# Designs tried in a protein design run: peptides against a protein of PDB entry 3QIS. Part 64

Target 1, 334 residues: chain A of PDB entry 3QIS
Amino acid sequence: PSLELSRREFVFENVKFRQLQKEKFQISNNGQVPCHFSFIPKLNDSQYCKPWLRAEPFEGYLEPNETVDISLDVYVSKDSVTILNSGEDKIEDILVLHLDRGKDYFLTISGNYLPSCFGTSLEALCRMKRPIREVPVTKLIDLEEDSFLEKEKSLLQMVPLDEGASERPLQVPKEIWLLVDHLFKYACHQEDLFQTPGMQEELQQIIDCLDTSIPETIPGSNHSVAEALLIFLEALPEPVICYELYQRCLDSAYDPRICRQVISQLPRCHRNVFRYLMAFLRELLKFSEYNSVNANMIATLFTSLLLRPPPNLMARQTPSDRQRAIQFLLGFLL

## One batch from the design tools (peptide; aimed at target 1 Q171 V172 W177 D181)

Design b2_p24_2_s2 (made by RFdiffusion4, then SolubleMPNN; from b2_p24_2, 12 letters changed)
Fold by OpenDDE base, seed 4:
Structure b2_p24_2_s2 (fold): chain B 334 residues (1-334), chain A 24 residues (1-24)
Amino acid sequence: as target 1 above (334 residues)
Amino acid sequence: MPSFQELHDAIFKQMVEIAPFLAE
């Protein structure tokens, strides 16, 4: 069996978080026998491609003189955004198209990724006084390293040195403040806030806006701005409540005094973001007659974002654990 | 607990330092 491929080199320019890109090529059976094709892992890989890439179809049969279109889809989800932001991973891959009882065909994938404030740590974002697209990638790496050291100092309750006022971290990321400021100004009376989905085009505009500027006004509907806040919180590499405190939050869920003590042990930026978001959500609850937002809905929605189970416990989360996590947040909303 | 407004205004001061046009 043999195949002809219309293209073998693919370039994905300006890949962004949550922006799907597609490239297509054709494979043709130029042989005299039916053939089965599949994308196969390289010798040391568990998957045929990196997590941000897929082929569709990834396998199939071709009759003699049959042609099929294959789509190569590049999509950076919350699962790939952090490693691409840091430059630990890149928009580069090699695909192996295997022909059963035939030869392998190699496809080269290349391109560039544009960093996002989505999927960046709270610590790094608190140090980032400019939009992420204005920050050199080398400086992003330095900010992540410095952010790790400050997280450790904060956990140790070490008093920050008298850093000059210009070098002081933001109390919360500017992106969170911008999203919350917009929602507080314009969305307190928005019917079905956090219940109606945003528009995908508006979400992309909001992400691009926050990555490239400090806007006076965030573009899009209140629903899109609200969903952008949810996406931001979901994309955090470390959730607002650090994984190390997850179990203690569940164990304390019915003791409001212990809950407050657990939150006091968060790193400074995480603690600030948590307190700020809880204060904002309590403010939204005052407008429940207008926005249809209630404490149970908010606690249920934000629990999955703010209080994520550690990766090792994700598969073990019980309905009781979920209820405790919700109860933990309710103690800050009521 | 501090009010939302108190927290928001405290952060707004830092926002104005980095983006003065937010105060206009």
Scores: peptide ipSAE 0.710, ipTM 0.974, DockQ to the pose 0.879
OpenDDE base, seeds 1, 2, 3, 5: peptide ipSAE 0.690, 0.698, 0.691, 0.706; ipTM 0.972, 0.973, 0.972, 0.973

Design b2_p24_2_s3 (made by RFdiffusion4, then SolubleMPNN; from b2_p24_2, 7 letters changed)
Fold by OpenDDE base, seed 4:
Structure b2_p24_2_s3 (fold): chain B 334 residues (1-334), chain A 24 residues (1-24)
Amino acid sequence: as target 1 above (334 residues)
Amino acid sequence: EPSFEEIHNEIFEQMAEIAPSLKE
């Protein structure tokens, strides 16, 4: 069997978080026999492609003189955003299109990724006083390294050195403040807040806005701004409540005093963000007659974002663990 | 616990230092 490919080189320019890009090519069976094709892993890989890439279809059957269109989809989810932001991974791959009893055909994927404040650590964002797209990639790496050291110092209760006022980290990321400021100003009376989905186009505009500017006003509907806050919290590499404290939050869920002690042990940035978000959510609950927001809904929604199980425990999360996690958060909303 | 407005306004001072346009 043999295939003809219309294209073998693909370039995905300006790849962004949650922005789907598609490139298409045709494969044609120019042989006299039917053939089965599949994308196969390289010798050292478990998957035929990187997590941000997909072929559709990834396998199929072609009769003689049949042609099929294959879509190469590039999509940076929360699962790939952090490693692309750090430059640990890049928009580069090689796909192996295997033909059963035939040849391998190599496809070259290349491009560039544009960093996002989504999927960046809270610590790095607290040190980032400019939009992420204005920060050189080399400086993003330095900020992640510096932020790791500051997280460790904060966990050790080491007194911050008197860094000059200009070098002091933000109390919370500017992106969180901007989202919360908008929601507080414009969304407290929004019916079905956090219950109605945002528009995908508006979500992309909000992400692009936060990545490229410090806007006076966030674009889009209150629903899109609210969903952008949820997406931001979900995309954090380390959740607002650090994985190290997850079990202690569950164990303390019925003792409000112990819950507050557990939160006091968070790194400074995480602790500030947690307290800020809880204060905001308590403020939204005062407007429940207008926004249809109640403590149980908010606790259920935000618990999955703020208090994520560590990756090693994700598969073991019981309904009891979920209820304890919700109860933990309720103790800060009531 | 401090009010949301107290915390939000305290943080606003830092935001307005990095982005003076937020004061307008």
Scores: peptide ipSAE 0.634, ipTM 0.965, DockQ to the pose 0.884
OpenDDE base, seeds 1, 2, 3, 5: peptide ipSAE 0.630, 0.633, 0.629, 0.633; ipTM 0.965, 0.965, 0.965, 0.965

Design b2_p24_2_s4 (made by RFdiffusion4, then SolubleMPNN; from b2_p24_2, 9 letters changed)
Fold by OpenDDE base, seed 2:
Structure b2_p24_2_s4 (fold): chain B 334 residues (1-334), chain A 24 residues (1-24)
Amino acid sequence: as target 1 above (334 residues)
Amino acid sequence: EPSFEEIHSEISKQMYEIAPSLAS
């Protein structure tokens, strides 16, 4: 069996977080026998492609002289954004299109990724006084390495080095402040806040705006700005409550005094973000008659974002653990 | 605990330092 491919080289320019790109090509059975095609893993790979890439269809049958369109879909989710932001991974792959009892066909995937404040650590973002797209990629790597070292020092209660006044980190990421400032100014009276989905086009505009500028106003509806805050918190490589404190939060969930002590042990940026968000959410609860927001809804929604189980425990979260996690957050909303 | 307005006002000082247009 043999195939003809209309194209073998694909370039995905300016790949962004949550922005789907598609490239299509045709495969044709120019043989005299039916053939089965499939994308197969390379030697030592578990998957036929990187997590941000997909082929559709990834397998199929072709009769003689039959042609099928294959879509190559590039989509950077929360699962790939962090490694692409750091430059640990790149928009580069090789796909192996295997023909049963035939030959392999190699497809070259290339392109460039544009870094996002989504999927960047709170520690690195607290050092970024400019939009992430203005920060050189080399400096992003250094900021992530320095952020890791600062987090460890903060957890160990080591005295912060007197960083010169010019190098002082932000108390919270500017992106969180921009989202919260907008929601506080314009969304306190918004009916169904955090319950109505945002518009996908507006979400993309908000992401691009936060990655490229420090805007006076965030574009889009209050619902889109609210959802952008949820997406931001979900995309964090480490949740606002660090994985190391997860179990202690669950164990303290019914003791408000111990809960506050656990939060006091967070790294400075994480602790500041947690306190800031809890204060904002308590403020929104004062407008519950207008925005339909209640403490149980907010605690349930934000628990999955702020208090995530460590990756090694994600598959083992019990309904009891989830209820304790919700109870932990309720103690800061009431 | 401090009010949201108190926390937000304190954080906003750093934001106005890095982007003075946010204070207008």
Scores: peptide ipSAE 0.746, ipTM 0.978, DockQ to the pose 0.935
OpenDDE base, seeds 1, 3, 4, 5: peptide ipSAE 0.744, 0.745, 0.745, 0.746; ipTM 0.978, 0.978, 0.978, 0.978

Design b2_p24_3 (made by RFdiffusion4)
Pose (drawn by RFdiffusion4):
Structure b2_p24_3 (pose): chain A 293 residues (1-134, 168-310, 319-334), chain P 24 residues (1-24)
Amino acid sequence: PSLELSRREFVFENVKFRQLQKEKFQISNNGQVPCHFSFIPKLNDSQYCKPWLRAEPFEGYLEPNETVDISLDVYVSKDSVTILNSGEDKIEDILVLHLDRGKDYFLTISGNYLPSCFGTSLEALCRMKRPIRERPLQVPKEIWLLVDHLFKYACHQEDLFQTPGMQEELQQIIDCLDTSIPETIPGSNHSVAEALLIFLEALPEPVICYELYQRCLDSAYDPRICRQVISQLPRCHRNVFRYLMAFLRELLKFSEYNSVNANMIATLFTSLLLRPPPSDRQRAIQFLLGFLL
Amino acid sequence: EAEDEELFEEITAENEELREQYLS
């Protein structure tokens, strides 16, 4: 049971939020007998690697002496973007490739991460007047820029918030917001709209903070009480919530053109603005509908 | 709702001024 590896060291340079990278290598069974390989957790872990990293395939069978290409894939999603933004985690790791009844092969993962305004808290973004990788703002300039673009160009946009944008343009928008305060956000209206949804989803702390979440559901049927729960939010969260509710009410005025109705808004934005740490889903859309109407 | 509209206008004015200063 022996393996030959084309390489054991891999570099993921300039890793970005939601941008896929692949580092490929070849495994060859140079032994005389067939072997089983698999990636295993390091002593006392649950997984063989961190969430932003994946092996494809992560296990297999090799006769003497067939070869197989292994793809080491890096993808920073909403799950890891904040800890990598913060530096609580680095683009580094060790993969242990394990031969069943045999040697262990140690693969070193290194590289660097580029922080994004996406996955960054509303509070910190309101405190930063310049792009992240170039008195606090009432709302983060990034969310204002996205909403400003949609307000200017997308009020009459057919199927706004119902048609997915382009992956390439989403990344261009994110990099644009990470590095500049542009005159115009690049990409179609559908891409800018989706980038907004992704922005809200990627927030480490939702627009409606986690501890106020349950109170919102309980209060869902009393508009006076719902508005008071909103008053308990920190200034930047309260402002973003009010700003978005105003923006969505503005879009509802053009529903005959942009097909944006209360039903779609409620089911789309409730889960983004109001996340927990069933029928609560109903009190939640009721909570949000109370502001839209 | 009127208060939210006012807030919306205030946020826009603030960020427009910031963008103009940055691009200058």

Design b2_p24_3_s1 (made by RFdiffusion4, then SolubleMPNN; from b2_p24_3, 9 letters changed)
Fold by OpenDDE base, seed 4:
Structure b2_p24_3_s1 (fold): chain B 334 residues (1-334), chain A 24 residues (1-24)
Amino acid sequence: as target 1 above (334 residues)
Amino acid sequence: MEEDKKLFEEIRKEMEELRKEYLS
């Protein structure tokens, strides 16, 4: 069997979080026999491509003289955004198009990623006084490393870190403030807030806005801004309630005093974000007659975002654990 | 309620100062 490929080199410029890019090529069976093609893993890989890449179709049959269009789709989800923001991963891959009983054909994928505040740690964002797209990639790496070290110090030392000569971190990420302050100003009376999906185009505009500017107003509907907040919280590499405190939150779920003590042990940025979000959500709940938002709905929605089980426990989360997690959050909303 | 308002005002003040610095 033999294939002809219309293209073998693909460049994905300016790849962004949640923005799908597509490049297409054709494969043609120029042989005399039917062939099966598939994308196969390289020798050391478990998958035929990186998590942010896919081929569609990834396999198929071609009759003699048949041609098929293959789409190479680049999409950075919450699962890839953090490693791309840090530069640990890059928009580079090699795909192996295997022909059964035939040859391997290599496709080169290249491009560049544009960092996002989505998928960046709260600690790093509290140090970012400028939009992330204005921060040199080298400085992003340094900020992530410094953020990790400060988190560790904050967890180990109940002592206020000496406010040494380093620029004081923001109390909360500016991106969270932008989202929450917008919702507080404009969305308290919005019917079906957090229940109605945002528009995908507006979500992209909001993401781009937060990545590139410090606007006076966020573009898009209140629903899109609300969903952007959910996406932001979901994309955090470490949830607002650190994984280390997850079990203690569950154990304390029915004791409001202990719940407050657990939250007091969060790193400063995480604690501030938590308190700020709870204050916002309590304000929204005052307008429940207008916005159709109730404490149970909010607790259920935000618990999955704010109080995620550690990766090693995700598969073991019981309905009881979920109910305790909801109850924990309810103690801050009521 | 008063504590929540104070928190919002404190954060808003810091962020408005930051925005001003960024735009200068």
Scores: peptide ipSAE 0.635, ipTM 0.959, DockQ to the pose 0.660
OpenDDE base, seeds 1, 2, 3, 5: peptide ipSAE 0.626, 0.628, 0.626, 0.629; ipTM 0.957, 0.957, 0.956, 0.957

Design b2_p24_3_s2 (made by RFdiffusion4, then SolubleMPNN; from b2_p24_3, 9 letters changed)
Fold by OpenDDE base, seed 4:
Structure b2_p24_3_s2 (fold): chain B 334 residues (1-334), chain A 24 residues (1-24)
Amino acid sequence: as target 1 above (334 residues)
Amino acid sequence: MEEDEKLFEEIRKEMEALRKEYLS
């Protein structure tokens, strides 16, 4: 069997978080026998492509002289955004198109990624006084490394690090402030807030706005801004409640005094973000008659975002653990 | 309530100053 490929090199320019890009090519069976094709893993890989790449179809059958269109889809989800922001991964891959009893055909994927505040640590964002797209990639790497070290020191020392030589970090990321301040001003009376999905186009505009500017107003509907906040919290490499405190939050869930003590042990940026979000959510709950938002709904929604099990505890939260996690947040909303 | 209002005002003041600096 043999194939002819219309193209073998693909360039994806300006790849952004949650923005789908597609490139298409044709494969033709120029042989005399039917052939089955599939994308196969390279020798050391478990998957035929990186997590941000997909071929559609990834396998198929071609009769002699048949042609099929294959779409190469590049999509950066929450699962790939952090490693692309840091430059640990890049928009580069090699796909192996295999023919059963035939040859391998190599496709080269290349391009560039544009960093996002989505998938960036709270610590790094608190040090970013400019939009992330204005920050040199080299400085992003340094900020992530420094942020990790500061977090570790904050957890160990319980003492505010000396205010000495480095520019004082923001109390919260400007991106969180932009989202929350908008919702506070314009969305407290919004019916079905956090229940109605946003528009995908508006979400992309909001993400791009937060990555490139410090606007006076966020574009899009209140629903899109609300969903953008959820996406932001979900995309955090570490949740607002640090993994190290996860179990203590569950253990304290029914003692409001202990819950407050646990939160006081968060790194400064995480603690400030938590307090700020809880204050905002309490404000929304005052308008429950207008926005249809209640404490149980909010606690259930935000628990999965703010209080995630550590990655090494791949164990699905038990129903009991989930209920404790919800109860922990309820103690800050009521 | 007073603690939440203070927190919001402190953050707002910092961020408005930052935005002003960025636009200057």
Scores: peptide ipSAE 0.641, ipTM 0.957, DockQ to the pose 0.705
OpenDDE base, seeds 1, 2, 3, 5: peptide ipSAE 0.632, 0.627, 0.635, 0.634; ipTM 0.955, 0.953, 0.956, 0.956

Design b2_p24_3_s3 (made by RFdiffusion4, then SolubleMPNN; from b2_p24_3, 9 letters changed)
Fold by OpenDDE base, seed 4:
Structure b2_p24_3_s3 (fold): chain B 334 residues (1-334), chain A 24 residues (1-24)
Amino acid sequence: as target 1 above (334 residues)
Amino acid sequence: MEEDEKLFEEIRKEMEELRKEYLE
């Protein structure tokens, strides 16, 4: 069996978070026998491609003289955004198109990724005084390393971070402020806030806006801005409530005094973001007659975002754990 | 309420200063 490929080199320029890019090519069976094709893992790889890449179809049969279109889809989800932001991963891959009882055909994937504030740590964002797209990639790496070290210091030392000669971190990420301040100003009376989905095009505009500017106003509907906040919180490499405190939050869920003590142990940035979000949500709840938002709904929605189980415990989360997690947040909303 | 208002005002002030510095 043999295949003819219309293209073997693919370039994905300016790949962005949640923006699907597609490149297509054709494969043709120029042989005289039916063939099965599949994308196969390279030596030492578990998958045929990186997590941000997909082939569609990834396998199939071709009769003699049959042609099939294959789409190479590049999509950076929350699962790939952090490693691409850090430059740990890149828009580069090699695909192996295997022909059963035939040859391997190599496809080269290349391109560039544009960093996003989505999927960046709260600590790093608190140190970013400019939009992330204006920050040199080298400085992003340094900010992530410094952010990790400062987080660890804040967890280990009750000592006030010495106001050393480094620029004072923001109390909260500017991106969080932009989203929350917009919602506070314009969305408190918005019916079905956080219940109605945003528009995908508007979400992309909001993401691009936050990545490239410090706007006076966020573009899009209140629903899109609200969903962008949810996406932001979901994309955080570490949730607003650090994984280390997850179990303590559950254990304290019915004691408001202990809950406040647990939150006081968060790193400064995480604690500030938590307090800021809770203050916003309490304000939003004052307008429940207008926005149809209630504390149980908000607690249920935000629990999965703010109080995520550690990766090692995700598979073990019980309904009781979820209820305790909701109750923990309710103690800050009521 | 006063604590939330203070928190919002503190953050707003810092961010407005940041925005100003960014635009200069």
Scores: peptide ipSAE 0.610, ipTM 0.953, DockQ to the pose 0.702
OpenDDE base, seeds 1, 2, 3, 5: peptide ipSAE 0.597, 0.599, 0.606, 0.602; ipTM 0.949, 0.950, 0.951, 0.951

Design b2_p24_3_s4 (made by RFdiffusion4, then SolubleMPNN; from b2_p24_3, 10 letters changed)
Fold by OpenDDE base, seed 3:
Structure b2_p24_3_s4 (fold): chain B 334 residues (1-334), chain A 24 residues (1-24)
Amino acid sequence: as target 1 above (334 residues)
Amino acid sequence: MEEDEKLREEIRKEMEELRKEYLE
């Protein structure tokens, strides 16, 4: 069996978080026999492509002289954004189009990624006084490395942050302030806040705005700004409550005094973001008669975002653990 | 209430200074 491919090289320029890009090509059976095609993993790979790439269809049958269109879809989700921001991964891949009893055909995927504040650590963002798109990629790597080291020192209760020659980090990321300050000013009376989805186009505009500027006003509806906050919190490489404190939060869930002590042990940036979010959510709950928002709904929604189980425990989360996690957050909302 | 307002005001001041420095 043999195939003819209309194209073998694909370039995805200016790939952004949550922005779908598509490239198409045709495959034709120029042989005399039916053929089965499939995208197959390379040696030592578990998948035929990187997590941000998809082929559709990824397999099929072609009769002699049949042609099929294949779409190559590039989409950076929360699962790929962090490794692309750091430059650990890149918009580069090789796809292997296999024919049963035939040849392998190699497709080259290339392009460039544009960094996002979404999927960047709270520590790095607290050191980032400019929009992420204005920060050189080399400096982003350094900021992530420095942020990791400072997180570890903070958790170990080691020596006070040496007020060394590094610029003082922000109390919270500017992106969190922009989102939360907007919601505080304009969304406290918004009916069904955090219950009504935002518009996908507005979400993209908000992301691009936060990545490229320090605006006076965030574009879009209150629902889109609220969903952008949820997406931001979901995309964090480390949740607002660090994985190291997860079990202690569950164990303390019914003791408000111990809960406050656990939160006091968070790294400065994480602790400040947590307190700032809780202060906003408490304010939002004062307007429950107008916005139809209640503490149980908010606690249930934010629990999965703020208090994630460590990756090694995700598969073992019990309904009891989830209820304790909700109760932990309720102790800060009531 | 006062603690939450104080926290918001401390953050707001820092961010307004940052915005000013960014626009200069």
Scores: peptide ipSAE 0.652, ipTM 0.962, DockQ to the pose 0.686
OpenDDE base, seeds 1, 2, 4, 5: peptide ipSAE 0.615, 0.606, 0.629, 0.637; ipTM 0.956, 0.951, 0.958, 0.958

Design b2_p24_4 (made by RFdiffusion4; failed a check: too like the target's own chain)
Pose (drawn by RFdiffusion4):
Structure b2_p24_4 (pose): chain A 293 residues (1-134, 168-310, 319-334), chain P 24 residues (1-24)
Amino acid sequence: PSLELSRREFVFENVKFRQLQKEKFQISNNGQVPCHFSFIPKLNDSQYCKPWLRAEPFEGYLEPNETVDISLDVYVSKDSVTILNSGEDKIEDILVLHLDRGKDYFLTISGNYLPSCFGTSLEALCRMKRPIRERPLQVPKEIWLLVDHLFKYACHQEDLFQTPGMQEELQQIIDCLDTSIPETIPGSNHSVAEALLIFLEALPEPVICYELYQRCLDSAYDPRICRQVISQLPRCHRNVFRYLMAFLRELLKFSEYNSVNANMIATLFTSLLLRPPPSDRQRAIQFLLGFLL
Amino acid sequence: ESERREEVFEKMDEQVQERLEEFD
């Protein structure tokens, strides 16, 4: 049971939020007998690698002496974007490729991460006047820029918030917001709209903070009480919530053109603005509908 | 560049304030 590896060191340079990278290498069974390989967790872990990293394939069977290409894939999603933004984690790791009943092969992962305004807290963004990778703001300039674009160009957009944008444009929009305060956000209305949804979803702390979440559901049927729960939010969260509710009301006025109705808004935005750490789903849409109408 | 950013933030403050008043 022996393996020959084309390389053991891999570099993921300039890793960005939601931008896929692949570092490929070839494994060849140079032994005389067939072998089984698999990636294993390092002593006392649950997984063989961190969440932003994946091996494809991660296990297999090789006769002497067939070869197989292994793809080491890096993808920073909403799960890892905040810790990589913060520096609590780095683009580094060790993969242990294990021959069943044999040697271990150690693969070193290195590289660097570029922080994004996506996955960054509302509080910190309101404290940063300049782009992240170039008195506090009432709302983050990035959210204002996305909403400003949609307000200007997308009020009459057919199927707004129902048609997915383009992956390339989403990344262009994110990089644009990370590095500039532009005159115009690049990309179609559907892409800008989706980038907004991704922005809300990627927030480390939702628009409605986690501890106020349960109170919101309990209070879901009293509009006086719902508004008071909103008052308990920090200034920046309260402002973003009010700002978005006003924006969504504005879009409802053009529903005959943009097909944006209360039903779709409630089911789309409730889970984004009001996330927990069933029928609570119903009190939640009721909570949000109370503000829209 | 800073003067341009100031103009942008003035515009932003006005728009945000208007939307907060409309919500209220």

Design b2_p24_4_s1 (made by RFdiffusion4, then SolubleMPNN; from b2_p24_4, 12 letters changed)
Fold by OpenDDE base, seed 3:
Structure b2_p24_4_s1 (fold): chain B 334 residues (1-334), chain A 24 residues (1-24)
Amino acid sequence: as target 1 above (334 residues)
Amino acid sequence: DDARREEFFERMEKFVEEMLKEFE
């Protein structure tokens, strides 16, 4: 069996978080026998491609002289955004198109990624007084390394050493401030806030706005701004409540005094963001007659975002654990 | 631009400081 490929090199320029890009090519069976094709993993890889890449179709049959179009889809989700922001991963891959009893055909994927404040740590963002797109990539790496060290020091209750001539970090990321301040000013009376989805185009505009500027106003509907906040919280590499405190939050869920003590042990940026969000959400609940928002709905929604189980425990989350997590948040909303 | 950013951060810092004091 043999194939002819219309193209073998693909370039994805200016790849952004949640922005789908597509490149297409054709494969043709130029042989005399039917061919089964599939994309296969390289040696030591578990998948045929990186998490931000997909081939569609990824397998199929071709009769002699048949041609099929294959789409290569690049999409950076929450699962890939952090490693691309850090430069640990890049928009580079090699796909192996295999023929049953035939040859392997190699496809080269290349391109560039544009960093996002989405998927960046709270600690790193607290050190950014500029939009992330104005920060040199080398400095982003330094900020991530410094952020990890600060988190560890804070969890150990080490007095922040007088870190030298480093600029005083923000108490919360400017991106969180901008989103929450907008919602506070304009969305407290918004019917079905956090219940109505935003528009995908508006979400992209909000992301691009936060990545490239410090705006006076966030573009889009209140629903899109609200969903952008949820997406931001979901994309955090470390949830607002750090994984190390997850079990303690569940264990304390019915003791408001212990709950407050657990929150006080969060890293400074995480603690401040948590308190800021709870203050906003409590204010939003005062307008429940207008916005149809209630504490149970908010607690249920934000629990999955703020109080995520550690990756090693995700598969073991019980309905009881989820209810405790909701109860933990309710103690800050009521 | 820089002056506007400075004013933004001063306003932000003040507001967040005032809000966080309610939790101390």
Scores: peptide ipSAE 0.484, ipTM 0.934, DockQ to the pose 0.629
OpenDDE base, seeds 1, 2, 4, 5: peptide ipSAE 0.467, 0.484, 0.483, 0.483; ipTM 0.929, 0.933, 0.934, 0.933

